# Designs tried in a protein design run: peptides against a protein of PDB entry 3V4L. Part 43

Target 1, 386 residues: chain A of PDB entry 3V4L
Amino acid sequence: GQPLAKDKVALLIGNMSYWEHPKLKAPLVDVYELTNLLRQLDFKVVSLLDLTEYEMCNAVDEFLLLLDKGVYGLLYYAGHGYENFGNSFMVPVDAPNPYRSENCLCVQNILKLMQEKETGLNVFLLDMCRKRNDYDDTIPILDALKVTANIVFGYATCQGAEAFEIQHSGLANGIFMKFLKDRLLEDKKITVLLDEVAEDMGKCHLTKGRQALEIRSSLSEKRALTDPVQGAPCSAEALVRNLQWAKAHELPESMCLKFQCGVHIQLGFAAEFSNVMIIYTSIVHKPPEIIMCDAYVTDFPLDLDIDPKHANKGTPEETGSYLVSKDLPKHCLYTRLSSLQKLKEHLIFTVCLSYQYSGLEDTVEEKQEVNVGKPLIAKLDMHRGL

## One batch from the design tools (peptide; aimed at target 1 A78)

Design b2_p17_8 (made by RFdiffusion4)
Pose (drawn by RFdiffusion4):
Structure b2_p17_8 (pose): chain A 386 residues (1-386), chain P 17 residues (1-17)
Amino acid sequence: as target 1 above (386 residues)
Amino acid sequence: SEPGELLTEIVEEREEE
């Protein structure tokens, strides 16, 4: 009568800043929006931006680790894609020009690994182009799929076609997400809902005849993204899964820093994506003997490759964050730490204090090191092992 | 190399652990 979910897990990857290929803009916004919608449907969500081939493989491994028998698994990719010989490929940021299947992740490979885990539902939302990579000589000769009647595909466009994004100077949105976001929360069967999305997508003027939604499904059960999760977890296997999930969304505690000169610096942290964290520095207290002082953050792990133009900015928007000043506490210096999947080490940076005493010209520098461990997805140790 | 080889290697090494 009522279909049930052992758990609902989602992996969302949004690639924008390609090295050898045109950079995109809507992936960040679409990924942010799909996480919020999927969380309202009680999903364990992993949101990641600008992953290399190696980094993309690890995200799939961490996602597979969160899937077991009866778990609804969902994959959303927004970025560059090509389709050769019946296989869909997601292109990582590190991809060369020209690129081949070896440089890319085959969705069919990911699907087989999910079937090996006995998942109740396999939903794929591929928000990417689907044309031939004429340079691709290799045909993967993949093994046949087990008939499991739970596979669902939400291709943003058809084979040989292109998926489009509106790059209006401001926010920038994807076409698939413009029509998906208004319908995703419905209690319809996943295939029915995706078809109703395909109708509204046809009413689109910007894309008519260039992009159409393609649905491929084997699903023989009235399963939906709104189906309930098996109430009390109470199983030992179910507990290990909730820990593995919580292990990736840990944020450093908002600490207060005391300086030898009697100045207090409040250090705050904000989550944007599992891959993205925002630090802010507020000067909470200073003694009367000091009037002039500015707190600045430096000496980040080189693995992260933090650009200076994205750090120590008056507002979060100036760092490139999707989070706005109404979401983040007012008046601090905001700094954006994207690319946490690049952190093998522990997070250590210096909160540097440049200050001046009453009646003196000289400028005094007081540097204090801060170790915040492995925030968010860095805690998963994606680089672990030999 | 072969398509999907890196993903397979990562999965196999993680299962051995």

Design b2_p17_8_s1 (made by RFdiffusion4, then SolubleMPNN; from b2_p17_8, 9 letters changed)
Fold by OpenDDE base, seed 1:
Structure b2_p17_8_s1 (fold): chain B 386 residues (1-386), chain A 17 residues (1-17)
Amino acid sequence: as target 1 above (386 residues)
Amino acid sequence: SKPNELLDKIIEKRKKL
């Protein structure tokens, strides 16, 4: 019979805004496009940008809580990385220069923990550099991995090669994602699909002799990313997993704020990633006595590190939101919250209405506090380890 | 005028409409 997944769960991490390392651009588009494709494949996808070491550890721990017997687990990483002694290390955005294994997440350690969950399939897609780190002489004594015939690694590069960002003047995929996205929806054994991606990369004049996909697999069964999820969640664990995923993707409801002057503001929310949300405000009703009015958001929690200079923009693009701008309402003010994983408390902020009233020369301000609880990934108390 | 006194005047005008 066709293999069934008990469930399908993916964690996608894209690190680009490094503190002590060269900034990347491709992870933004690659994580976004892969998220949309995996959602079409009925994956429960958590997509995270720009994680610290601590935040990456917590994201992996939360991902591992969603894994169980017969669940398909997919981990994608795009960012800086290295490979020492056959161990792959993902580099967090706060990693020092030089970084060491103690500052990085070992993929083989994550694999060990996934094997303990008795997963149906473990897929790692690693879009990172695989050069040796000569500043890390640590030989990780990894405990012997269990022999499971359900592991697939897709490395975007061969050992010792760099992942090249094709410097296009705009938003572009990394090389690996450019070819992966064209085949990812195919009903093929995952190793066969990746072999075809490797062939496409090898035929392309841009990638030929520069970047080669490496595939490592123990997968003995014909498992595909297209394999259907087993029907209605029959187990308590499957219900919990569905609820946890739903919580991590719950946006605040859109609300209408009514000011004392009679102005009405629509406040709305959109997810760009599991840790990135756009807030937008629009004036939906203005009394004729209101000559001019502006509605802006302010007084955000300090944990979010929101620069007011980047808030309340006339376009999503001016906030750095290029991917979801087509799905946003027009003629709003936009604010991008890019670090929702840092939110320890409820998202409380102020909506301020500044206006001029007919027959009064002075500008008037009205303020309303808004509490939207913990949006998206902030519902997963990723900070529960300090 | 204090910002609050302007708002109070606006509220009073709106109650008379």
Scores: peptide ipSAE 0.237, ipTM 0.824, DockQ to the pose 0.008
OpenDDE base, seeds 2, 3, 4, 5: peptide ipSAE 0.000, 0.016, 0.007, 0.000; ipTM 0.341, 0.355, 0.329, 0.401

Design b2_p17_8_s2 (made by RFdiffusion4, then SolubleMPNN; from b2_p17_8, 9 letters changed)
Fold by OpenDDE base, seed 2:
Structure b2_p17_8_s2 (fold): chain B 386 residues (1-386), chain A 17 residues (1-17)
Amino acid sequence: as target 1 above (386 residues)
Amino acid sequence: MKPNELLEKIIKQREEL
């Protein structure tokens, strides 16, 4: 019979906004496009940008809790990284300069933990630089990975110093994602699919001799990312997994705010990633006596580190949101919350209305506090222990 | 100004016209 997945879960991490290291751009587009493709493949996708060491550890731990016998797991990382003595390390955004293994997540340790889950398929994809870190002399004595699990490890590596961000237009994929996206939906054994991606990269004049895909696999079975999920969740574990994923993807409901002056504002929410939300406001009703009327959001929780200069923009693009701008309503003010994993409390903020009446020079302000609870990934309390 | 203070100012200006 066709192989069936018990469930499909994916964790995608894109680190770009490093504190002590060069900033990246490719992880933004790559995580977004991969999220949309994996959703078409019936994956439950958690997509996270710009994680600290602690936040990355918690994201991986929560992902490992979703893995079980016959589940398909996919972990993707895009960011800085290194390889020492056959051990690969993912670099968090808060990693010091120089970083060491104690500041980073060891891929082989995560692969070991994924093997213990008896998964139907494990796919680990790394889009990071494969340089040696000469400041890390640690030789992790990893127990030999038992070649017992259906593991596929794909490592996209640049031989050169420059991650060749094809800086043609301000939003380019990483090279690996550019080739992966063209094949990811194909009904093929995952190793065959990745071998074809590696061949396409090797034929391209832009990538030839600059980037290579290394594939390591213990996959004995014909498993594909297209393999259907088994029907309605019948196990308690499957119900818990579905509930946990649903909580991490629940947006606040759209609200209609009514002010004393008779102005009505629509407040809406959109997810760009599991930890990135856009708030948008629009004036839906204005009395004719009001000649000027501006609505803005302010007083966000300090944990979110929202710069007011980047809030309340006339376009999504001015907030740094280039990916979801087509799906957003027009003629709003937009605010991007990019660190929802840091939110310890409810998302409470103020909607301010500034307006002027015809024949009066003085501006009026009305304020309304809004509590939207814990949006998206903030429901998982990924900060527990800080 | 608070909404109520301006509403009072608008009402007062309309009563003085």
Scores: peptide ipSAE 0.034, ipTM 0.438, DockQ to the pose 0.007
OpenDDE base, seeds 1, 3, 4, 5: peptide ipSAE 0.000, 0.026, 0.000, 0.000; ipTM 0.286, 0.471, 0.268, 0.397

Design b2_p17_8_s3 (made by RFdiffusion4, then SolubleMPNN; from b2_p17_8, 10 letters changed)
Fold by OpenDDE base, seed 3:
Structure b2_p17_8_s3 (fold): chain B 386 residues (1-386), chain A 17 residues (1-17)
Amino acid sequence: as target 1 above (386 residues)
Amino acid sequence: MKPNELLNKIIEKRKKL
């Protein structure tokens, strides 16, 4: 019979905004497009941008809580990384220069923990450099991995090579994701699918002799990313997994705010990633005596590090939101919250209405506080322990 | 200006027109 997944869970991490290292661009588009493809494959996808070491550890721990016997686990990482002694290290955005193994997440440690969950399939897609880090002479004492015939590694590069970002003038995929996305929905054994991606990369004049996909697999079974999820969750563990994922992906409800002047504002929310949300405001009713009226969002929690210069923009693109702009209402003011994993408390902010009456030069302000609880990934309290 | 003071100024201007 066709293999069944008990469930399908993916963690996607894209690190771009490094503190002490070169900034990347490709992970933004790559994580977004891969998220949409994996959702079409019935994956529960957690998508996270720009994580610190601590935030990456917590994201992995929450991902491991979603894993159980016969669950398909997929980890995608795009960012800086290295490979020492056959161990792959993912570099957090706060990693020092030079970084060491103590500042990084070892993929083989994550694999060990996934094997303890008795997962049905473990897929690692690593879009990072695989050069040796000569500043890290630590031989990781990894406990021997269990012999499981369900592991697949797709490395965007061969051992000792760099992943290249093609600097396009606009938003573009990384090289690996450019080819992976064209094949990912195919009903094929995952190792066959990745081999076809490797062939497509090898035929391309841009990648030929520069970047090659390496596949490492112990997968003995014919398992595909297209394998259907086993029917309605009947176990307590499956219900908990569904609730944990749903909790991490719940947007605030859209609100209609009414001001004393008689202006009505629609406040709406959109998810770009599990830790990135767009807030938008729209004037839905204005008294005729009010000639000018704008609704600004202000007074965000300090832990979100919101620059007011990037808030309340006339377009989503001016906030740095290039991916979801087509799905957003037009003629709003837009604000991008890019660090929801840092949110310790409820998301409380102020909607400030600035308006002018006909025949009065003075601008008037009315303010209303809004509490939307913990949006998206902030519901997981990933900061618990700091 | 407080919203109520502005409303009163608007009402007073409308009574003079």
Scores: peptide ipSAE 0.022, ipTM 0.535, DockQ to the pose 0.007
OpenDDE base, seeds 1, 2, 4, 5: peptide ipSAE 0.000, 0.019, 0.000, 0.000; ipTM 0.264, 0.501, 0.300, 0.388

Design b2_p17_8_s4 (made by RFdiffusion4, then SolubleMPNN; from b2_p17_8, 9 letters changed)
Fold by OpenDDE base, seed 2:
Structure b2_p17_8_s4 (fold): chain B 386 residues (1-386), chain A 17 residues (1-17)
Amino acid sequence: as target 1 above (386 residues)
Amino acid sequence: SKPNELLDKIIEQRKKL
């Protein structure tokens, strides 16, 4: 029979906004597009941008809690990275310059932990540089991995090579994701699918002699990303996994705020990623005697590091939200919360209504505090332990 | 429900690590 997955879970990490290293652009689009494709494949996807070392460790721990016997696990990483002695290291956004193995996450350590979960398939897609880090002389003494015939690595580059971004004036995929996305939905053994992606990269004049996909696999079975999830969750653990993922992806309900002047505001929420949410405000009712009326959001928790200059924009694009802007209502003010993993408390903020009456020169303000609880990934309390 | 109690236990165990 066709192989069945007990469940399918993916962790996607895109690091771009490095503190001490060159900023990247491709991970934004790559994580977003891969998230949408894996969702069509019935994966439970956690998608995270711009993680510190601590936040990356916690994201991996959360991902490992979603893994169990016969579950398909997929880890995608796009960002800075290196390879020393066949060990792959993912570089957090807060990594020092130079970074070392102690500042980075070892993929082979994550694989060890995934093998302890008795997973049905382990897929690693690593869109990072594979150059040696000459500042890291550490030979990691890795414990012997269990011999499992269910591992697939797709490296965006050959050993010792760089991953390249396609320099476009706009939003563009990385080279690897550009070819991967065209094949990802095909009902093929995952190694065959990746071999076809490697062939497509090899035929392209842009990538020929610059970047080549390397595939490493122990996969003895015909397993595909299209393999159906085994029916009704028969275990308590499967129900918990479903609830945990659902809690981490629950948006706040849209609210209608009523002000004393008779103005009504719609407050809405949209997820861009598991740690990135857009807040939008719109005037849904205005008395005719009010000539001007705007609804601003302010007084965010300090842990979110929200610059007021980037809040309350007339377009989603002005917030840095280019991907979900088509699905957002028009004629709002938009605010992007890009670091929901940092939220320790409830998301409490102020909605400020500024308005003017016909024939009065003075602007009037009314304020309402809004508590939306813990949105999206903030429900996992990834900062519990500091 | 039993699933919520188990999830709450997983969340509580994470608070102790």
Scores: peptide ipSAE 0.008, ipTM 0.461, DockQ to the pose 0.047
OpenDDE base, seeds 1, 3, 4, 5: peptide ipSAE 0.000, 0.007, 0.000, 0.000; ipTM 0.288, 0.479, 0.258, 0.374

## One batch from the design tools (peptide; aimed at target 1 L24 D30 A78 H80)

Design b2_p18_1 (made by RFdiffusion4)
Pose (drawn by RFdiffusion4):
Structure b2_p18_1 (pose): chain A 386 residues (1-386), chain P 18 residues (1-18)
Amino acid sequence: as target 1 above (386 residues)
Amino acid sequence: SELEFEEFILEEGLLVPR
């Protein structure tokens, strides 16, 4: 009568800043939006931006680790894609020009690994182009899929076609997400809902005859993204899964820093994506003997490759964050730490204090080191092992 | 007005394939 979910897990990857290929803009916004919608449907969501081939492989491994028998598994990719010989490929940021299947992730490979885990539902939302990569000589000769009647595909465009994004100077949106976001929360069967999305997508003027949604499904059960999760977890296997999930969305505690000169610096942290964290520095207290002082953040782990133009900015928007000044506490210095999947080490940076005493010209520098451990996805140790 | 805005996007080439 009523189909049930052991758990609902989602992996969302949004690639924008390609090294050898045109950079995209809407993936960040779309990924942010799909996480919020999928969380309302009670999904364990992993949100990641600008992953290399190696990094993309690890995200799939962490996602597969969160899937067991009866778990609804969902994969959303927004970025560059190509389709050769019946296989869909997601292109990582590190991809060379020209690129091949070896440089890319085959969705079919990911699907087989999910079937090996006995998942109740396999939903794929591929928000990418689907044209030939004429340079691709290799044909993967993949093994046949087990007939499981739970595979669902939401291709943003058809084979040989292109998926489009509206790059309006401001926010920038994807076409598939413009029509998906208004309908995703419906209690319809996943295939029915995706078809209703395909109708509204045809009413699109910007993309008519260039992009159409393609649905491929084997699903023989009235399963939906709104189906309920098996109430009390109470199983030992179910507990290990919730810990593995919580292990990735840990944020450092908002600490207060005391300086030898009697100055207090409040250090705040904000989550944007599992891959993205925002630090803010507020000067909470200073003694009367000091009037002039500015707190600045430096000496980040080189693995993260933090550009200076994204750090120590008056507002969060100036760092490139999707989060806005109404979401983040007012008046601090905001700094954006994207690329946490690059952190093998522990997070250590210096909160540097440049200050001046009453009646003196000289400028005094007081540097204090801060170790915040492995925030968010860095805690998963994706680089672990030999 | 909305149609004019969408024609503007097309003229400026703001519709970008992924």

Design b2_p18_1_s1 (made by RFdiffusion4, then SolubleMPNN; from b2_p18_1, 10 letters changed)
Fold by OpenDDE base, seed 3:
Structure b2_p18_1_s1 (fold): chain B 386 residues (1-386), chain A 18 residues (1-18)
Amino acid sequence: as target 1 above (386 residues)
Amino acid sequence: DELEYIEKLKKEGKIVPM
């Protein structure tokens, strides 16, 4: 019969905004497009941008809680990385220069933990450099992996080689994702699908002689990303997994705020990623005696590190939101919360209404505090240890 | 040399190593 997945879970990490390393751009588009494709494949996707070491560890731990016997696990990473002694290291955004294994996440350690969950399939898609880090002389003593015959690695580049992004004036995919996305929905064994992606990359004049996909697999069964999920959650564990994922993806409900002056504001929320949310405000009712009226958001929790200069923009793009702008209401003020993983408390902020009456020169302000609880990934309390 | 060309593209900021 066709193989069945007990469930399908993916963790996608895109690191771009490095503190001590060159900034990247491709991971933004790559994580977003891959998220949408994996959702069409019935994956439960957690998508995270710009994680510190601690935040990456917690994201992996939460991902491992979603894994169980016969579950398909997919880890995608786009960002800086290296390979020492056949071990792949993902570099967090807060990694020092030079970084070492103690500052990075070892993919083979994650694989070991996935094997302990008795997963049905383990897929790693690593869009990072595989060049040796000469500043890290640590020989990892890894325990012998179990023979599970269900492992697939897709490396964006060859062993000892660099992976590259092409700097465009606009948003563009990385080289690997550009070819992967065109085939990802095909009902093929995952190793066959990746081999076709490797052939497509090999035909491209940009990648020829510079970057080639490497596939490592022990996959003995004909498993595909298209394999159907086993029906309604029949186990208590499957229900718990579904509830845990749902909590991490719950948006606040849209609110209608009523001010004393009779102005009504619509407050809305949109998810760009599991840790990135857009807040938008619009005036839905204004009394005729009010000639000018603006509604802005302020007084955010300090943990979110929101620069007021980037808040309350007339377009989503001015906030740095380029991907979801088509799905957002027009004629709002927009604010992008890009670090929801840092939120320790409830998201409490102020909606400030600034308005002017006809025949009065003075601007009047009214304020209303809003508590929306913990949005999206902030429900997982990734910072409980800090 | 392909390596010299890659290094030129890196210096020009046309490609960034990941």
Scores: peptide ipSAE 0.284, ipTM 0.796, DockQ to the pose 0.391
OpenDDE base, seeds 1, 2, 4, 5: peptide ipSAE 0.249, 0.266, 0.275, 0.232; ipTM 0.752, 0.765, 0.791, 0.739

Design b2_p18_1_s2 (made by RFdiffusion4, then SolubleMPNN; from b2_p18_1, 8 letters changed)
Fold by OpenDDE base, seed 1:
Structure b2_p18_1_s2 (fold): chain B 386 residues (1-386), chain A 18 residues (1-18)
Amino acid sequence: as target 1 above (386 residues)
Amino acid sequence: KELEEIEKLKEEGLIVPM
């Protein structure tokens, strides 16, 4: 019979905004497109951008809590990385220059922990460089992996080689994701699917002699990303997993704010990623005596590091939100909260209505405080592990 | 078109290692 997954869970990490390293662009598009594809495959997807070491550790720990016997686990990473002694290291955005293994996440350590969960399938998709880091002489003593015969690595590049993105003025995929996305929905054994992606990449004149996909697998069964999830969650663990995933994806409800002047504001929320939310404000009612009015959001928690210069934009694109802009209401003011994983408290902020009456020279302001609780990934309270 | 753009991007050094 066709294999069944008990559930399907994916963690996608895209690191771009490095502090001490070259900034990337492709991980934004790659994580977004892969999220949408994996959701079509009935994966529970957590998608995270620009994580520190601590935040990456916590994201992995939360991902491991979603894993259980017969669950399919997929980890995707796009960002800087290296490979020493056959161990793959994902580089956090706060990694020093030079970085070392103590500043990075070892994928083989994550694999060990995934094997302890008795998973049905473990897929790693690593869109990172595999060059040796000559500044790291650490030989990790890895415990012997169990022989689970359910492991697949898709490396965007060969051992000792670089992975590449194409930095043009527009949004583009990394080279690996460009080919992966075209096949990801195919009902094929995951190793066969990746082999076809490798062939497609190998036909590309751009990648020839620069980047080639490497597949490392112990997968003995015919398992596919298309394998159906086993029916209604009947176990307590499956219910907890579903609730935990739902919490990480729960948006605040849209609010209608009423000001004393009679202006009504619609406050709305959209998820770009599990840690990235767009707030948008629109004027839904204006008294005729008010000639101009705008609704600004301000007074965000300091943990979110919101620059007011990038808040309250007339377009989503001016906030750096290029991906979800088509699904957003038009004619709003937009604010992008890109670091929801840093939120320790409830998301409390101020909506400031600035308006002018006909025949008055001065602007009037009214303010309302809004508490939306913990949105998206902030509900997982990734900070509680210390 | 895309291939020609990317050859141009390659010549311009717009291929960045990840």
Scores: peptide ipSAE 0.277, ipTM 0.742, DockQ to the pose 0.803
OpenDDE base, seeds 2, 3, 4, 5: peptide ipSAE 0.268, 0.261, 0.254, 0.260; ipTM 0.713, 0.723, 0.705, 0.726; seed 2 fails the geometry check

Design b2_p18_1_s3 (made by RFdiffusion4, then SolubleMPNN; from b2_p18_1, 10 letters changed)
Fold by OpenDDE base, seed 3:
Structure b2_p18_1_s3 (fold): chain B 386 residues (1-386), chain A 18 residues (1-18)
Amino acid sequence: as target 1 above (386 residues)
Amino acid sequence: KELEYIDELKEKGLIVPM
């Protein structure tokens, strides 16, 4: 019969905003497009941008809690990385320069932990450099991997080579994702799908002799990303997994705020990623005596590191939100919360209504505090150990 | 030509190693 997945879970990490390293751009588009494709494949997807070492460790731990016997696990990473002694290291955004293995996440350690979960399939898609880091002389003593015959690595580049992004004036995919996305929905054994992606990359004049996909697999079964999920969760573990994932993807409900002046504000929320949310405000009712009014959001928790200069923009794009702008209502003020993983408390903020009456020169302000609980990934309490 | 163009893009910082 066709192989069945007990469930399908993906963790996608895109690191771009490095502190001590060159900034990247492609991971934004790559994580977003891959998230949408994997959702069409019935994956439970956690999508995270710009993680510190601690945040990456916690994201991996939460991902491992979603894994169980016969579950398909997919890890995608786009960002800086290196390979020493056949071990792949993902570089967090807070990594020092030079970085070492102690500052980075070892993919083979994650694989070991996935094998302990008795997963049905383990897929790693690594869109990072595979050059040796000469500043890291650490020989990782890794325990021998179990012979599970269910492992697939897709590396964006060859061993010892660089992966590249092309920074155009606009948003563009990385080289690997550009070819992967066109094949990802095909009902093929995952190794066959990746071989076709490798052939497509090999036809590209830009990548010839610079970047080539490498496939490493021990996959003995005909497993595909298209393999159907086994029906209704029959086990307590499957119910727990579904509840954990659902918590990490629950948006706050849209609110209608009523001010004393008689102005009504619509407050809405949209997810860009599991750790990135857009807040938008719109005037839905205005008394005729009020000539002008705007609804600003302010007084955010300090843990979110929100610059007021980037809040309350007239377009989503002015906040740095380019991917979901088409799905947002028009004629709002927009604020992008890009670090929801940092939220330790409930998301409490102020909606400030600034307005002017006809025949009065002075601007009046009314304020209302809003508590939306923990949105999206903030429900997982990734910071409970700090 | 193509290699020179890619090297020009690299010098302009338009190609970034990941």
Scores: peptide ipSAE 0.275, ipTM 0.766, DockQ to the pose 0.518
OpenDDE base, seeds 1, 2, 4, 5: peptide ipSAE 0.264, 0.268, 0.266, 0.260; ipTM 0.760, 0.761, 0.764, 0.756

